# Ledger of designs, part 157: peptides against a protein of PDB entry 7RZF

Target 1, 358 residues: chain A of PDB entry 7RZF
Amino acid sequence: PFQEEHLKQLYKIVPIKDIRNLYVTFPIPDLQKYYKSNPGHYLGHLIGHEGPGSLLSELKSKGWVNTLVGGQKEGARGFMFFIINVDLTEEGLLHVEDIILHMFQYIQKLRAEGPQEWVFQECKDLNAVAFRFKDKERPRGYTSKIAGILHYYPLEEVLTAEYLLEEFRPDLIEMVLDKLRPENVRVAIVSKSFEGKTDRTEEWYGTQYKQEAIPDEVIKKWQNADLNGKFKLPTKNEFIPTNFEILPLEKEATPYPALIKDTAMSKLWFKQDDKFFLPKACLNFEFFSPFAYVDPLHCNMAYLYLELLKDSLNEYAYAAELAGLSYDLQNTIYGMYLSVKGYNDKQPILLKKIIEKM
Target 2, 358 residues: chain A of PDB entry 7RZF as posed
Amino acid sequence: PFQEEHLKQLYKIVPIKDIRNLYVTFPIPDLQKYYKSNPGHYLGHLIGHEGPGSLLSELKSKGWVNTLVGGQKEGARGFMFFIINVDLTEEGLLHVEDIILHMFQYIQKLRAEGPQEWVFQELKDLNAVAFRFKDKERPRGYTSKIAGILHYYPLEEVLTAEYLLEEFRPDLIEMVLDKLRPENVRVAIVSKSFEGKTDRTEEWYGTQYKQEAIPDEVIKKWQNADLNGKFKLPTKNEFIPTNFEILPLEKEATPYPALIKDTAMSKLWFKQDDKFFLPKANLNFEFFSPFAYVDPLHSNMAYLYLELLKDSLNEYAYAAELAGLSYDLQNTIYGMYLSVKGYNDKQPILLKKIIEKM

## One batch from the design tools (peptide; made by RFdiffusion4, then SolubleMPNN)

Design b2_p18_3_s3 (from b2_p18_3, 10 letters changed)
Fold by OpenDDE base, seed 4:
Structure b2_p18_3_s3 (fold): chain B 358 residues (1-358), chain A 18 residues (1-18)
Amino acid sequence: as target 1 above (358 residues)
Amino acid sequence: MKELLEEFEKYWPIIERA
């Protein structure tokens, strides 16, 4: 168990690769026995969220962070870590204290809002989808994975335990949140900028690092993290599929796309899936405009239009991705191309959102 | 998630054992 002397530590680590990473870590109790509720996954989902009002959205807006991951990691027997990992920009490397302040502001927002059962339900549903449609793993990798999991789960649950959430436990969520405090933090910064400024060498990999105590004044700043009004809980993910019905193969199914609608303004081709039998679809739209490439001005306007459209759709991108939906927008010499792919159930919702922004 | 975790494994001994 970590003693007070092991907390509030800063590690400056020299990487082999030219990377800039920040790891904000918190010792937490062993949550393995609570796998059915998985409070660490709940918190990782929210802290690692990429939508509007998220921690990442704010840190990106400041130009400090490129990516963010939050979640639990196994430690030694009897404890775990909760980790927030970010990829730092060059500017972000100069603002680590402020980045961590924003992390604690977001955590404070989570405390203020309290555990949300609907968020748990979304996590449950997403995991159920992932489990149901998981790709065939390589047999050797799968057997090795299962062998490892057998140490943690009953045999009858080994195949499902990683995916299936069953119990909403707000008490456990609050318990973990209570561990995500500045007084319990261990920070690691990974950057080549620490080269020649280290005094220790890690025994396993020979990694050079320096360990320092985080100043009490910095800890106090983080302890006094206010409710930043920019942080909001995510909205409900409207793209999560609930219907997985596969329509029967039509008797006259063609091996190639068949023209099923032909009008002066539109042509529609359709091909039913005869190979994969998944509740997925690919919707491809080609828009033709006689004005798209008439001259350089129109080309530039078409480009700018598409960039603005992409920007306006960014609010949905992450939620769609989590739900197994994707979209693509491209300029073509004749106009524009739109693709919507993934689970068919909520594709109409995403398509509607795209069209409303057009 | 996975790629960031692979690099982290190199530094994890520093964080876990210190």
Scores: peptide ipSAE 0.329, ipTM 0.845, DockQ to the pose 0.583
Fold by OpenDDE base, seed 1:
Structure b2_p18_3_s3 (fold): chain B 358 residues (1-358), chain A 18 residues (1-18)
Amino acid sequence: as target 1 above (358 residues)
Amino acid sequence: MKELLEEFEKYWPIIERA
């Protein structure tokens, strides 16, 4: 177990690659026995969320962070880590203290709101979908993985344990949140900017680093993290599929797309899946405009229009992706291409949102 | 997610063993 002397440490690490990463880590109890409630996954889902009012949204708005990941990682026997990892911009590297302050403000927001059963239910539903429609893994990799996890789970649960959320345990969520405090932090900054400023070498990889105590003043600043009104819990994910019915193959089903609608303004082709038998669909739309590429001005306006449209859809993109939906928007020489792919159940909702922004 | 974790594994010994 990390003693107080091992906490509140800063590691400045020199990478081989030109990367800038921040790792904010917290020693936590071993949560493996709580796999049915998985409080670390609940917190990772919220801290790693990319929607409006998320930690990442705020850090991106400041130009400090490109990506953010939050979650638990296995440690040595008897403990785990909760890790918040961000990809830093050049500007973000100068604002690490402020980035971490925002992390603690978000964590404070989670404490203030308390555990939400509806968020747990969404995690449960998402994991159930992921399990049910899991792609076939390579047998060798899968067998090795199963062999590894047999030490942690009963044999009857080993196939489902990574995906089964069965118990909402707000007490365990609060317990983990109580470990996500400045007094329990270990910070690592990875940047080439530390080259020639290190005094230690890691024995296994030869990685150069410096270890420093985080100043008490900085710890106090993080301890006094207030509620930032920009941070909000995510809204309910409306894209999570609930209907997985596969329609029977039609008797007249052709091996190629059939023209099912032909009008002056639209043609529609349909192909029923005869191979995969998944509750998924691909909707592809080609929009034709005689004005899209008439001249450089119209071309630039069409480009700008799509960029603005994409920006306006960012609020839905992450929630759709989590639910196994995706969309693509592209300029074509004839106009615009739209594709919506994934589980068919909530595709109409996503399509409606796209069309409403168009 | 996976790519960030793979690069982190190179630096994880510094954080885990310290």
Scores: peptide ipSAE 0.264, ipTM 0.829, DockQ to the pose 0.618
Fold by OpenDDE base, seed 2:
Structure b2_p18_3_s3 (fold): chain B 358 residues (1-358), chain A 18 residues (1-18)
Amino acid sequence: as target 1 above (358 residues)
Amino acid sequence: MKELLEEFEKYWPIIERA
C-alpha cells in the first residue's frame, strides 16, 4: 500500500513519441470483489462523460484538452488505481494545475450530488447491450482472456462478470470518491518539453523522468476546489435501446429498396434486412431545395446553416454514440443529406431531436 | 484505446512503483 511519502508526487516523463498526456492517479482499494456493483465504472462513466456540463466539455472549451478517459486500473495485489487521463494541447501543458483543479471541482460536484441510481441503471443497460451484441472474438484469444478472468471471478459468472452490473452500492461509490482527493494524488505529465530536465531513468524501458513533490500550496489549492457552476451531471440518455426484437422477414421482401410511399413532396424506399439480422436500421434522407445551390451566396448560407445545425446537435452526439446510434449531416448540390444509423428502437427519438433543431 | 494503453504501459511502472 502507498504510504503518505508516496502520495502528492509529480512525475515529469519524456516520451519517445511527440505526445502530451496528463495522468492524474489515485491509489484505491482493490475493487475486484465488488465487480457486481463496479463503483469504478460508475465514476469512470461520469468523469469520462463528454456531454454538456462534463469535465471534458469544460476543458475543451478552454482549449486545454482534446480527449479524456476516466477509470480504474489494476495494480499490484491489494490495491488499484483510479486514473484520469487527458490528451493535452500545447496550451493545456501550461495549465496542468488548473486542469487538475477542474478535475477536483468535478469530483466535488459528484460528492455534492451523491450517487445516482439512474446513472447506475444506465451503465447497467449500456453494458447489457454491449454484452448482447459483442463481436465474436477469435476462440484462441477468447480462451486466453477467459483463463485470465478465471483468476478473478467464479466460473459461473466469468462470461458475464465484465458486463453485468447487478447491485447499486452508493456506499462503495462514496468510498471511492473519498479516495479521489488531492492528498492522495499521483500526477504524471508526459511531454517532450521535459527533455534534458530529467534526473532518473526507469529500469525496464529506459524512460527518462523527474520526480518532484507537489508543493503544499498547490495541494491546498486543489483541496479548496469549490463547486464550479459549469459542471453538471449528464441528462438521462434517451437513446439507450430496450427493444431488440428482430421482425420476421416478409415473404415479399425484395433484395432492393422498394418504393413504399410516393407523394408530391416525398418518396420513401424501404428494404428489410435479409443479411445481418440485427435490431439495427439505416435511415437516409435527402432534402431538396431549389435555393440551396442557385448561387454562391445561397451555397454559403446553406453551408453555414448546416454547420450551425451540427453545432446545435452536438449535445446529443455523445449520448447517441454511447447508445450505439450515429447521425451524419451533409450539404448536397440539391440541398441536404441526413443519415441516422444504429439500433432501431430509439432512432425515432434521435430523428425527432434532429428535426426539432432544423 | 489500444495505442493509448500501449503507450501508458511504458509509463505505468513509473507511476506504480515510484
Scores: peptide ipSAE 0.311, ipTM 0.834, DockQ to the pose 0.508
Fold by OpenDDE base, seed 5:
Structure b2_p18_3_s3 (fold): chain B 358 residues (1-358), chain A 18 residues (1-18)
Amino acid sequence: as target 1 above (358 residues)
Amino acid sequence: MKELLEEFEKYWPIIERA
């Protein structure tokens, strides 16, 4: 277990690559025995969320962070770490203290709202989908992986333990949240800007670093993190599939797309899947407009329109991606192309959202 | 999630052992 002297530490690390990363780490109890509830995954899902009102959304809006990941990592015997990792912009490197303040504001929001069973249920459902439709791993790699995890899980559960959530444990979520405090923090900043400013060398990789105590005034600033009104819990993910029915192959199924609708304004081609037998579909729409490319002004307007449309749809992009849905919008020389791909069940919902923004 | 963690493995010994 980390002693108090090992907490509230700042590590300034010199990378080999030109990268800027921030790691905010918290020692937590070993959660392996709680794999059925996986409170670290619940918190990682919320802290790492990319939707409106998320930590990442706010930090991106300030120009400080490009990407954010939250989750648990194994430590030495008897403890784990919860880690919040961000890719820093050049500006973000100058605002590390404020970035961490925002992290604690978001964590404070999670404490104020308390554990949400519906969020756990979404995590459970997403993991169940991922498990059910995981790609076949190479047998040798798969057996080696299973052999490794047999030390951690009952034999009967080894195949499912990484994916299947079974128990909502708000008490364990609160327990982990109680460890995510400024007094327990270990911060690492990775940047070439620390070159020539280090006093230690790591023995295994020769990585140069400096270790410093975080000033008490900074710790107090983070301890006094208020509720930031910009932070909100995510809305329910309406794109999570629940119906996985595969329709029977039609007797007259063609090996190529067949024209099933032909009108003055539209043509529709359809091809049933005869190979993969997955509850997935690809919807492709080509829109033709004689005005889209009539002159440079119209071309620029069509481009601008599509960029604005993409921006307006960004609120759904992450939720759709989590649920195994994607969309693509492109300008074509004849107009516009739209593609919707993934699980077929909630594609109509995503398509409706796109149309409502058009 | 996984890719950002792979680069971190080089720095993890500093954070874990210190």
Scores: peptide ipSAE 0.314, ipTM 0.843, DockQ to the pose 0.584

Design b2_p18_3_s4 (from b2_p18_3, 10 letters changed)
Fold by OpenDDE base, seed 5:
Structure b2_p18_3_s4 (fold): chain B 358 residues (1-358), chain A 18 residues (1-18)
Amino acid sequence: as target 1 above (358 residues)
Amino acid sequence: AKKLLEEYEKYEPVILRA
């Protein structure tokens, strides 16, 4: 485990590629024995959330961060790491201290709200879905993975241990949150802007870096992180499927889409799945407008309309994606195309949300 | 997202061991 002298350190790293990354790393206890509750997964789900009131949403709104990942990683013997990783904009590179302040404000929000059983239940349900529909790995890869997992899990649980959450352990969530403190931080900034400003070379890859102590004043600033009113817990994910029923193949099932509805205003084609036998559907809508391509102005207005619509739907996009749903909106020569894909159970909910924003 | 960004492994020795 890291001793005190290894904490509160800043690493300035020169990349080979033109990238800007921030890694905020916390040493945590080895949580492997708690795989049934997986408190690091719970925290990674919330810290790495992309919905309204999330850490990423706020940092993106400031123009500082493009992407965010939060989660646990295996370390050396007897400890793990919790890592928050962000892709930095050029502006974000100038605001690293403030970005980290926002991270601690979000963590403080998680402490204030306390562990939420409903969030754990969503994680459990999402993992159960992922496990149930996991593609068969290639035998060689599968065998190698099992061999690795056997070091950590009982033989009877090896196939399920990575996916199945069983126990809500608020005490363990709080324990991990107590390790996510400024006094327990290691910060790495990866940027070409540090080229020629480094004094150390890493032995394995030859990575050039500089190590500095984080000033006590900065640590204190992060320790005094208040509640930022912009941060909120996510709302319940309404898109998580619960019904996985597969309807039997009809005797009259057509190999191609059949016209099942023909009206003055709409035509509907349907094809039953005869290959995959998954509780998934693909809904495709083509909207025809006589005004879509009348002139360049109408074309531009139609484009702008869809861009605004996509922006307005961004609040649902992440929750839908987590639940195995996706949508696509495109301009066509004749008007607009909408596609909704994924698990069929909650597609009507997503479709309704899209239509309500139209 | 749950997966660390690309290139992390190249910097892991610095981040986790240095």
Scores: peptide ipSAE 0.226, ipTM 0.842, DockQ to the pose 0.585
Fold by OpenDDE base, seed 3:
Structure b2_p18_3_s4 (fold): chain B 358 residues (1-358), chain A 18 residues (1-18)
Amino acid sequence: as target 1 above (358 residues)
Amino acid sequence: AKKLLEEYEKYEPVILRA
C-alpha cells in the first residue's frame, strides 16, 4: 500500500503521441473477493456516466474534457486502484485543478445520495445482457482471459464471475467511496506541453516526467468540495432489454427485403433474419423532401436541423448505447436518413424519443 | 464504462509505481 509520501503527488508526463490525458488515481483495497457485489463497477458506472447531470456532461459543457473513464484497476498484491481518466482539451489542460474539484464534487454527490439499489440492479441487468450474448458475438478473446480468472474464482463461477452481479452491498460501495478522497489522490497529467520541463526518466519505457507534491491549499480546496447543483444521479435506463424472444422464421421469408407496405407517402421493406437469430433489428428510414437540397440555404438549414436534433438526443444516446441500442442521423441529398439498431425490445422507445424531438 | 486508453500502459509505471 502507498504510504503518505506517495499520496498527494502530481506527475507531469511527456507522451510520445500528441495526447492530453489526466489520470486521477486512488489506492483502494483489493476488491477481488467482492466480485459478486463489485462495488468498483457500481462507482465506475456512475462516475463514468455520460448522461445529463454526469461528471462528463459538466466537464464537456465547460469545454475542458472530451471523454471520461472511471473504474477499478488491478494493482500490486493486496490493493487496487480506482482511476478516473479524462481526455483533456487544450483549455482543459489549463484547468486541471478545477476539473479535479468537479470530480470531488461529483464524489461528494454520490456520498450525499448514498448507494442506490436500482443503480445496482441496472448494472446487474446490463451485465446479464452482456453475458447472455458474449458467446454469440466473439468467442476468440475469451480463452486468454479465462486462464487468468481461474486463479481467482471457483471453476464453476469463472464463466460468470466477471458479469453476474448477485449481491447489493451498500457498505462496500461506501467503503470504496471513502477511499476516493483528496488525501488519497495521485494525479498524472500527460501532455507534450511538459517537454523540456521534466527532471526524471522512467526506467521501463524511458518516459520523461516531473514529480511534484500537490500543495496543501489545493488538497484543502478539493476536501471542501461543495455539492454542485448541476450534478445529478442518472435517471433509470429505459432502454435495457428484458424480452429476448426470437420469432420463428416465416414460411414466406425472402432472402432479400420484401415490400410489405406501399402508400402514396411511404414504402416499407422487411427482411427477417435467417442467419444470426439474435433479438436484434435494424430500422432504417429515409426521408425525402423536395426542399432539402433545392438551394444552399435549404441545404444549410437541413444540416443545422440535424445538428440541433442530434444535440437534443444526446441525453438518450449514452443510455441507449449502454443498453445495446444505437441510432444514426445523416443528411442526404434527398432529405435525411435515420437508423436505429440493436436489441429490438426497446427500439420503439428510442424511436419514439427521436420522433418526439423531430 | 469505456476501456482505459491503450496508451495508459506506457504511463502505468509512473502513475502506479513511481
Scores: peptide ipSAE 0.227, ipTM 0.839, DockQ to the pose 0.536
Fold by OpenDDE base, seed 2:
Order: sequence, then C-alpha cells, then structure tokens
Structure b2_p18_3_s4 (fold): chain B 358 residues (1-358), chain A 18 residues (1-18)
Amino acid sequence: as target 1 above (358 residues)
Amino acid sequence: AKKLLEEYEKYEPVILRA
C-alpha cells in the first residue's frame, strides 16, 4: 500500500509523442470482491460523463481539456487506482491546478448528492446491452482475456462478471469517494514542455521525469473545493434500449429498398435486414429545399443553421452514443441530410428530439 | 479507450510504481 510519502506527488513526464495528458490518480482498496456492485464503474460513469453539467463539459467550455476518462485500474495486490485522465490543450497545460480543483468540485458534488440508485440502474442496463451484443457485432478473442480474469472471478461467472451488475451498494460508492481526496492524490503531467527539466529516468522504458511534492497550499486549495453550481448530475438516459425483438423476415422482403409511401411531399423506402439480424435500424432522411443552394447567402445561412442545430443537440449526443444510437446532420446541395442509426427501440425518441430542435 | 491505454502503459511505471 502507498504510504504517506508516496501521496501528494507531482510527476512531470516527457513523452516520446507530442501529447499533453494529465493523470490524477488515487489509490483505492482492492474492489475486485465487489464486482457485483462495481462502485468504481459507477464513479467512472459519472466523472467521465460528457453531458451537460459534467466535469468534461465545464473543462471544455474553458478550453482546457479535449477529452476525459475516469475509472478504476488494477494495481498491485491489495489495492487499485482510480484515475481521472484528461487530454490537455496548450492552455489547459497552464491551468492544471485549476483543472484539478474542478475535479474536486465535481467529486464534492457527487458527495453532496449521494449515491443514486437510478444511475446504478443505468450502468446495469448499459452493461446488460453490452453483454448481450458483445460478440454479435464484433467477434472477440476470448481465450487470452478469460485466462486473465479467471484469477478474479469464479469460473461460472467469468463470462458475465464484467458486465452484470447485481447489487446497489451506496456504502461502497461512498467508501471510494472518501478515497478521492487531495491528500491521497498522485498527479502526473505528460508534456514535451518538460524536456530538459527532468532529473530522473524510469528503469523499464527510460522515460524521463521529475518528481516533486505538491505544495501544502495547493493541497489545501483542493481540500477547500466548494460546490460549483455549474456541475450537475446527468439526466436519465432515455435512449437505453429495452426491446431487442428481431422481427421475422417477411416473405416478400426485397434485397433492395422498396417504395412503401409515395406522396406529393414525401417518398419512403424500406428494406428489412436480411444479413445481420440485429435489433438495429438506419433511418436516413433527405430534405429538399429550393432555397438551400440558390445563392451564397442562403448557402451560408443553411450552414449556420445546421451548426446551431448540432450545437442544440449536443445534450443528447453523448447519452445517445452510450445507448448505441448516433445521428448525423449534413448540408446537401438540395437541402439537408439527417441520419439516425443504432438500436431501433429508442430511435423514435432521438428522432423526436431532433425534430423538436429543428 | 484503446489509444489512451497504449499511451498510459508507457507511463504506468512512473504513475503507479515510481
């Protein structure tokens, strides 16, 4: 286990590649025995969330971070790590202390709200979807992975334990949150800007780095992280599929799209899937406007309209993606193209949300 | 996910074990 001398450390690391990364790492207890509740996954889901009021949303709004990942990682025997990793902008590299302050403000928000059973249920449902379709879309090489996980799970549960959440354990969520404190932090900044400023070399890869103690004043600043009113828990994900029925192939099914509706204002083509047999659909819409490409002004207005529309839909994009849905909006020479793809069950909900913003 | 893991593995000895 990490002793006090191993905590509150800052590592400045020189990468081989031109990357800027921040790793905020917390030692946590070994959670392997709690795989049925997986409190680290619950926290990773929230901390790594990309929706409105998320940590990433705020850090992106400031231009400091491009991407964020939160989650648990295996350590040595008897402990794990919880890691928050961000891709830093050039500006973000100058604001690492403030980025970490925002992380602790978000963690404080999670403490204030307490564990949410509905969030656990979403994680459970998302994992169930992932489990159900894990091998149907992309064949996985099981053999090497199974050998590794046999050390952690009963043989009968090895195939399911990574996906099947069974127990809501708010006590364990709080226990992990109590480890996500400034006094327990190990910070690593990866940037070429540290070239020529390092004094140590890592033995295995020859990575050049400098180790420094984080100043007590900085630790205290993070310990005094207040509630930031911009941080909110995510809303319920409306896009998680619950119906996975595959309709039987119709006897009259054509190998090409058939015209099933023809009106003065619309034509509709339909093709049933005869190959994949997944509870998925692709909805493609082409909108025609005589004004879309009539002159440069209208072209620019149509472009701006779609950019604004996309921006207004950002609140749904991440939730849809998590649920295995996606949408695309594009300008065409004749107007606009819309595509909605993924699990068919909740596509009407996403389509309605898009139309309501149009 | 995969790209983040590949870069992380190079720095894991520093981040987790140094």
Scores: peptide ipSAE 0.215, ipTM 0.827, DockQ to the pose 0.531
Fold by OpenDDE base, seed 1:
Structure b2_p18_3_s4 (fold): chain B 358 residues (1-358), chain A 18 residues (1-18)
Amino acid sequence: as target 1 above (358 residues)
Amino acid sequence: AKKLLEEYEKYEPVILRA
């Protein structure tokens, strides 16, 4: 466990690559014994959320951060870490103190709202989906992971323990949140801008860095993080599949897409899956417009339209992705292409959302 | 949960062990 002298530290690290990263790290208790409730996953889901009212959404809106990851990581000596990692813009590198303030404002929002059972249930459902289809999609690295898991879980639970959330433990969520405080922080900034300004070398990789204490004034600023009205809990993820029924192969199933509708305005092709037997579908739409590429102006307008459409759909993109849905929108020389892929159950919901924005 | 950036492993000794 870190002593007080190891807390409230800032590390300025020189990378080999031209990258700008911020790591905000909190020592937390060993949560391994709480795998059935996994409070660190709950918090990582919320802190790492990318929807409206998320931490990332606010930091992106300011042009300071490109990406954000939040979650627990295994530590040494019977403790873990909770880490918030962001990819910094050049401007974000100048606003690290404010970025971290926003992190604490979001954490304060989580404290104020308290643990939400519905969020836990969504995590449970998402993990159940991932577990159910893990072996069917990409078994890559499964064997090596099992060996590691066997050290932590009973043999009977090894296959399920990483995925099956069973117990909602608000007390443990609050316990972890109580560790996510400025007085318990270790900050690392990774940037080439620190070249020639370091005084230490890390033994294992030869990484050059400088260590300094975070000023008490800065710690106090973070401790006094108020509620920021821009931060909100995510809405319920409407895209999480619940029906996994696979329809039987029709006797008339064709090996290639068959034309099932032919009208003056539309053609529809259909092919039933005869190979994968997954509750997934691919919906592909090609829209034809004689005006899409009639001249450079119309071409540019069609491009701008799709960019605006994509931007307007960003609110759903993350939730859909979490639920194993994806969409793609592209300009074509004839008009527009739309695809919706993933679990079939909630595809109509996503498609409806797309069409409503069109 | 998104994976931590791949580059994190290079700096882990500084962040977690220093």
Scores: peptide ipSAE 0.211, ipTM 0.839, DockQ to the pose 0.563

